# Ledger of designs, part 63: peptides against a protein of PDB entry 3S8F

Target 1, 157 residues: chain A of PDB entry 3S8F
Amino acid sequence: VLTLFVAVPSLMTAFTVAASLEFAGRLRGGRGLFGWIRALPWDNPAFVAPVLGLLGFIPGGAGGIVNASFTLDYVVHNTAWVPGHFHLQVASLVTLTAMGSLYWLLPNLTGKPISDAQRRLGLAVVWLWFLGMMIMAVGLHWAGLLNVPRRAYIAQV
Target 2, 166 residues: chain B of PDB entry 3S8F
Amino acid sequence: DEHKAHKAILAYEKGWLAFSLAMLFVFIALIAYTLATHTAGVIPAGKLERVDPTTVRQEGPWADPAQAVVQTGPNQYTVYVLAFAFGYQPNPIEVPQGAEIVFKITSPDVIHGFHVEGTNINVEVLPGEVSTVRYTFKRPGEYRIICNQYCGLGHQNMFGTIVVKE

## One batch from the design tools (peptide; made by RFdiffusion4, then SolubleMPNN)

Design b1_p12_3_s4 (from b1_p12_3, 4 letters changed)
Fold by OpenDDE base, seed 5:
Structure b1_p12_3_s4 (fold): chain B 157 residues (1-157), chain C 166 residues (1-166), chain A 12 residues (1-12)
Amino acid sequence: as target 1 above (157 residues)
Amino acid sequence: as target 2 above (166 residues)
Amino acid sequence: PVGLEQIAELLS
């Protein structure tokens, strides 16, 4: 009950952030229903990282509702599904947000912008992290549905 | 103009909130669909039963592994299982194929898991509480019991076996 | 590994 209650304001917050992104994209010249997305600063790891984190958080959040369901929880509880959920929420959103925050914070604290090489490296790191995390998350969720147990080194599958 | 900007932001927020609401209904629908089509894994919680973990090894139905399997009907059995650090008793658990098995599982020490491979039996076992799981083994053979809740240094080696006899 | 039928039993 508590989880489901928290899900509502969390979703509202998420879509508020999305609205802010849309506004920013439109201010940057994006037009149309989806054109604003392309107009966002995808060349900045400080932007890309947290946005990718948010994207990973979407299926994770949906999974949270599943985990909070009495009937559905029996299927997924203490299986590899749960670590999959955690990695989307923590290792994706939180970690990527932290990464992105560094790319914003350090230049602002020092007053020195990052070099182009550092920017490109940052983009590579963030995208690779996201890709790897998504692969792992999908694998863990899949394994969980196949009844692979959590906290065990063996499985029948 | 700041005022105009705020109005624009508000408009976008309203749109996204509407989308959010729509998505909530979609999620609810998906959950409902899942429940309707995936019911094999749904095992309703039984009545909460309590037991004294400090005496469960000395007295009661869990005290003697040799008496753990009780026939309660022509094709029905109750199995009193202890999950402890670090194993299960009785071990192996021998039950007939096709019989309805009611597992009554508790712990004398710490929280354990009771995950039976090849089945949808997957419950946590709490000291002081009795976990009840009903299952019918359709296939004979050996089913491994895995502890999927960390219970100490020997957690990774905590296994049991259910032997289903023809 | 678990067969498809067994997987179906777990999920359905």
Scores: peptide ipSAE 0.007, ipTM 0.783, DockQ to the pose 0.208; fails the geometry check
Fold by OpenDDE base, seed 4:
Structure b1_p12_3_s4 (fold): chain B 157 residues (1-157), chain C 166 residues (1-166), chain A 12 residues (1-12)
Amino acid sequence: as target 1 above (157 residues)
Amino acid sequence: as target 2 above (166 residues)
Amino acid sequence: PVGLEQIAELLS
């Protein structure tokens, strides 16, 4: 029961970040309900990477509530569902945030700005990573619901 | 200007906070709906039962695999299963079709998994604790038991079989 | 134990 209350601060944090993004987008000229999203710096891999991580974190967070549920955990526990959750939380959000941090940090540490080619390559990397991770995560969650066990090389399906 | 900016940020934060709370209730509602409509697939938690893992192999109902299957009623059986590094005993587990089977599973060494393919039986097995799972096999045949909790070098090869006889 | 024997068979 108490475990589910962890969802409260997590959601508060997530949506606080979203609020910051909205404010930033509106400062950049975005207007309306969704116009602020388009105004965000989608040409910068240092920005795109962690944002994509946040997008992956949404279903992952929802899954976290499922995993923390006393009753629903009996359905998903130790199935491929759990690795699916991990890959959304760690391999998507955390990893993409780290990647984005590098795209910002390294130029600042070296004093050399990234070239346009490097920027475009960076964008390609983070988008492809996100796409691949979403495919993998969906597959793992789906397999988990089909009762495919984790930590096993064989399954009935 | 700074005051106006802070006020604007606060407004966005309040809006998103309200949204977060709304989503929380949505998730709770979805859980409640799932429980209300799909309760048949949920395995109820058993009572906590303790056992000494250091003596479970020498004495008690888990000591002899040949005596592991105990008929407790006309169509009821209790099966005392050990999950160990790296296998299960008895193996195979032979039970009749249509009978209510109560699995009493424990471990003499480390944590293992007990995942029976084709069923909703999926529990962790902890040394010192007895996992209790009730299930009725409707179809005859062989059901594979898979260890889905890492337990050492031989984890990947740790399998068992339940044979359901007509 | 039976489990170790099974592993040995798989590795042989």
Scores: peptide ipSAE 0.000, ipTM 0.786, DockQ to the pose 0.019
Fold by OpenDDE base, seed 3:
Structure b1_p12_3_s4 (fold): chain B 157 residues (1-157), chain C 166 residues (1-166), chain A 12 residues (1-12)
Amino acid sequence: as target 1 above (157 residues)
Amino acid sequence: as target 2 above (166 residues)
Amino acid sequence: PVGLEQIAELLS
């Protein structure tokens, strides 16, 4: 129980970001419990990417608690579960945040706004990336629970 | 305007923080549930046992693979397994069905994995440390041992076999 | 075939 308190700062950080998103959505005219979500700029890949990263990070963070738990780690350690966790944390949140940052940074660095075609392509890229990461992560976690080892090219199941 | 914004932000943050705290308890509950409903989730911590990796091949219970399987009781065995680059000894490991097997695993060189397919046996093997795993094979047959910790150029081919006899 | 039953067996 005490060990799990290590997750508190991370959760606080994550949900403060969520709070910022809610505030932003409400400033953009969103109302109600969920209306603020729709009001967020979902047409901007610079926004969508890190948000999708955050969404992927949620189960990843939960997995972090599992991985840090003495008893539960025995079940998942050095199985495909671990790569699944990594792909949610690094290949999802970090990577998508980097991608999103790029969509913001490049226009600012060049002084040229992103074209509509580039915007649409960017949206496609980040959504497809997220979809791929989720499929792979689910597969890896599932395989891990079935005792598929990591760092091995073969498995009984 | 700034005051209103600040107040609004605080309200949202408080809500999300409350949610965060609630989720923390949910996770704790999930862990508790797992421990209560699944025996595999309750793995007792063993006493740290040390061994000299530089002499483990020369003397002691790991030195002779032919003497690696030791009967410690009527239906109880201790198996001294050495994980090395790149294999396991003894290989195969022969044990009877239904017997309680205590694996004592160590390494003379680098860190290896000891992952037995078809079982929940999955431990890292550190030089200088003895990993202890207790398991009872209920089904006869062959169980493959896989190294799931990168240990060098031959890592991918590092396999062993446990033969469970009727 | 992969399912919840297999997972349950590993956890039990």
Scores: peptide ipSAE 0.008, ipTM 0.802, DockQ to the pose 0.254
Fold by OpenDDE base, seed 1:
Structure b1_p12_3_s4 (fold): chain B 157 residues (1-157), chain C 166 residues (1-166), chain A 12 residues (1-12)
Amino acid sequence: as target 1 above (157 residues)
Amino acid sequence: as target 2 above (166 residues)
Amino acid sequence: PVGLEQIAELLS
């Protein structure tokens, strides 16, 4: 129980970010419980990428609590579960945030806006990246629960 | 109005913080549930046992693989296992079906893994530390030991075998 | 000290 208090700052940060998104969506005209989500700029890869990263970070964060559990770690440690967690945290959140940052940074540094074609391509890239990461992460977590070892090319199941 | 905006933001933050707290309790509850329903499968961490990795191959219970399996009771055995670059000893490890086996595993060189397929045995093996795992094999056959901690160029080929005899 | 307008610009 005490170990789980370590998750409090992370949860507070995560949900504060979510609160910011809600506020932004409502400022953009979104109403109701979920209408603010639709109002967010989903046509901008600079926005979509880090948000998708955050979405992937949610199950990853939950998994982090599991991994940090003294008891539950006996089940998941050094199984495929762990790289599943990593890919949600690093390959999803960190990578997508970096990608999104570039979509904002480069136009600002050069003074040249991205073309519509580049924008659409960017959207495709980040969505496909996210989809791939989610599929892989689910597979790795599932395999981990089936006791597939980490850092091994073979498994019983 | 900046003041109104701050109030609105605060309201949203409070809501999400409440949700955060709720989720924390959910996770705690899940852990508690797991502990309550799966206590029989939990092997608590034992007392830290140390060994000198520089001499473990030369003296002590790990020195002779032929004497690695020690009967400690009518249906109880202790197996002294070395995980090294790149393999395990003894190999194979031969134990009786239905016997309580206490594995005492250490390494003379680098960190290794000790993952036994078909079982819940999965521990890291650190030089200078003895990992203790207790298990009873109910089914005869061969169980593969897999190193699941990177230990060098031969890591991917580092395997062992436990043979459970009737 | 980031204003709401600045946030909106980042999201646009």
Scores: peptide ipSAE 0.000, ipTM 0.791, DockQ to the pose 0.012

Design b1_p12_4_s1 (from b1_p12_4, 7 letters changed)
Fold by OpenDDE base, seed 4:
Structure b1_p12_4_s1 (fold): chain B 157 residues (1-157), chain C 166 residues (1-166), chain A 12 residues (1-12)
Amino acid sequence: as target 1 above (157 residues)
Amino acid sequence: as target 2 above (166 residues)
Amino acid sequence: SAEDLLNELLNP
């Protein structure tokens, strides 16, 4: 029971971030229920990367609730489900946040802005990374539910 | 402007907090659904049982693989299994079809996994602890045991076999 | 303003 209550502050934090994004989008001229999303700076890889990380973190967080459940963890523990969860949390959120941080940090440290070509390449990289990670994560979670073990090169499925 | 922004943020936070609460209930519902659809035949956790990993190979029920399978009732058996670097003993584990099998699994060295393909048996094996799993094999044949916890250089080759006889 | 800060942080 206490373990599931940990979801409350986590959700509060996550959706507070969402509220901040909504506020930012509306400040940038976005209107309506979803118009603020379009108003966010999707042309900047320093923004897109961590946001994609957050998007990947959402299903990962839901999976975290599953993993924290005693009864459900019995089903998924040490299966491909767990690596699927980790890739959403580490290889998606952490990695993309780090990538985004570099897109912001390097121009500031050098005093030289990135070129338009570098910006476009950066956007392509983070979107492709996100897409690949989502495909892999979904596959791993699905395989995990089919009882495919982790840390093994063979499986019945 | 700062005051206006503060009020706006509060309004958005209130909405998203309400949404977060709703999502909490959705997640609870999803957990309930998952339990109903994927947890049939869940093996409950047993009592914590401790053993000395330094002597488990020399004395006690795990010491002799030939005596690892013990009949405890008319159709009930206890199997004392060691997971070690890098394999299982006994290997193969021979049990009769339809019998209730209680696996008592421990390790003399490091943490291992005990994942039996084709079953819901999937436990970690810790030195100094005894993992207890109850299972009844309905189908005869061979079931592969896989170590799904990294245990060293030979981890990838650590397999065992359960042979279920008619 | 918050908007100016955001723009400055994202587009230095």
Scores: peptide ipSAE 0.000, ipTM 0.772, DockQ to the pose 0.011
Fold by OpenDDE base, seed 3:
Structure b1_p12_4_s1 (fold): chain B 157 residues (1-157), chain C 166 residues (1-166), chain A 12 residues (1-12)
Amino acid sequence: as target 1 above (157 residues)
Amino acid sequence: as target 2 above (166 residues)
Amino acid sequence: SAEDLLNELLNP
């Protein structure tokens, strides 16, 4: 029961980030309950990448609670579920944030803005990465629930 | 201007805080649902039992694979299993169908996995500790044991077999 | 192959 309290600081961080995004979207002219989302700079890979990472991190966070639960951990431990969790937390949030950071950092370091072609390519990369990671993560979690072991090339199912 | 922005941010934060709290309850509900639907057959963890990994092969119930299967009751057996680099003993493990099997698993060398296909048996095996798992095989046949914890160069091909006899 | 040899040695 006490394990669930670890989620409180994480949720506090999450709502702060979300509040910042909503504020930014409204400053950009977004109105209504969801209009602020559309107003965010979705044409910038430096923005899109970390946001997609955040989206992937949400189910990953839920999985963190599962993995930290004694009874539930018995079900998922050392199965494909665990790599699925890692791919959401590290290969999605951390990796996409790093990718997005590069799209901001490199132009600033070089003093040269990215071309439109580079921008479009960057958007394609981060969206495809996110899509691939979500497919992989869902597959791994599903396989884990079917008792497919991790660190093994063979499974009965 | 700054004051207006501050008030607006606070309003957004309050909304998202409420959402976060709601999601917390959703997560709790999800855990409860998972427990109710997927954990009905979870094997409870036993008490911590220690063993000396340096002597486990020489003396005690793990020393002789031929004596590894011990009948403890009319329809109850204890199986003393060693997970080692790179295999399991005894191999195969032969047990009767329908009997309650208590696996006592330990390692003389490094950490291994003990994952039995077709069952919910999935435990890590630590040198110096005894993993206890209770299971009743309802169907006869062969069940493969897979090592799901990296244990060295031969990890990927470390397998055992449980043979359930009618 | 080297992999086959390794498997043979480690899992006879």
Scores: peptide ipSAE 0.006, ipTM 0.786, DockQ to the pose 0.018
Fold by OpenDDE base, seed 1:
Structure b1_p12_4_s1 (fold): chain B 157 residues (1-157), chain C 166 residues (1-166), chain A 12 residues (1-12)
Amino acid sequence: as target 1 above (157 residues)
Amino acid sequence: as target 2 above (166 residues)
Amino acid sequence: SAEDLLNELLNP
């Protein structure tokens, strides 16, 4: 139980970010319990990318608690579960954050805003990336629970 | 105005913190449930047992594959297994159905995996350490051993077999 | 190509 307290700072950080998003959405005119979400700038890939990364990070974080548990780790360790976790944490959050950062950084460095076509393309890329990562992650976690080993090209199931 | 803004922000933060704590308890509950329902399947960590990887092939219980399976009781066996680049010994490992098998697994070279399909046996094998796993095979047949820890160029082909006899 | 797409993305 004590080892699970390591998750507290991470959860606090994550939900502080969520609180910031709520505040931002409400500043943009969103009202009600969920109206603030709709008010966020979903037309900007620089915003959408890291937010999607954060969303993927949620189940990944839950998996982190599982992986950090001595008894539960025995079940999931060196199975496809672990790559599933990594794909959520690194290939989703970190990668999407990098993508989003690029969409912010390049226009600022060059002084040129992105075109509407580039914006739409960016949105498509980010959403498709997220979708693919979610499918892969769910599949890997499921396979892991079925005792499919990682670092192997064959499995019983 | 500043006071109002701070109050609003604090309210949102408190709400999300409460949610955070709630989720923490949910995770703890899930872990507790898993432990409560699967305690019999959990193999506890044993005492750390050490071995010299440089001599394990020359002397000791791992040295002779023909003597690797040792009967320790009427229905109990100890199997001394080496995981090496790139295979397992003995191979096949022959054990009787229904017997309690204690696997003592170590490596003379690098870290390997020991994943037995059809079972919950899944351990890493470290040079200098002995991994101990206890298992009883209820069904006869062949069980494939898979290395699930990268160990070199031949890793993908590193397999073993456990043959459970009636 | 991927290169062309990248160039379009970087050169509005």
Scores: peptide ipSAE 0.000, ipTM 0.788, DockQ to the pose 0.011
Fold by OpenDDE base, seed 5:
Structure b1_p12_4_s1 (fold): chain B 157 residues (1-157), chain C 166 residues (1-166), chain A 12 residues (1-12)
Amino acid sequence: as target 1 above (157 residues)
Amino acid sequence: as target 2 above (166 residues)
Amino acid sequence: SAEDLLNELLNP
């Protein structure tokens, strides 16, 4: 009940962030229904990282509702599904946000901008991290649906 | 103009909020649909039952593994299972094929898991509580019980076996 | 398919 209750404020928060992104994209010259997305600063790892985190958080949030359902939780509880959910929420959103924050914070604190090489490396790191996390998350969720137990080194499947 | 910008921001926020609400209903609908169409595999929580974990080994239906399997009807059995550090009793659990089995599972020590491979039986076992699971084994053979809740140093080696006889 | 897997999981 509590999880379902907080789901509403969480969704509101998430989509207000999306609204801010849309506004920013449109200010940067993006037009149309999706043009504002392309106009966002995808060349900045400080931007890309948390946005990718948010993208990973979407299926995680949906999974949270599943996990909070009495009947559906019986299916997924203490299976590999649960770690999959956690990795989307923590290892994706939280971690990528932290990574992105560093790319913004350090240059601003020191007054020294990052080099182009550092920027490109940062982008590579963030995208590779996201890709790896998505692969892992999908795998874990899939394994969970196949009844692979959590906290066990063996499984029937 | 600040006012104009503020108005624009609010418009976008309203749009996204509307979208969020729509998505919320979609998620609820999907869950409802899933529950409505897939009810056969759902095991209800059932009645809350309490036991004293400090005496469960000495007295009561869990005390003697040899008496753990009780026939309650022509094709019905109740199995009183203890999950403990680090194993299950009785072990193996022997039940007939096709019979309705009611597992009454509790723990004398810490929280354990009771995950039976090849089945939808997957419950946590709490000291002081009795977990009740009803299942009918349609196929004979051996079913491994896995502890999927960390319970100590021997957790990874905590296994049991259900033997379903023809 | 994913649907088949889900059905198998929910209806063992």
Scores: peptide ipSAE 0.014, ipTM 0.772, DockQ to the pose 0.223

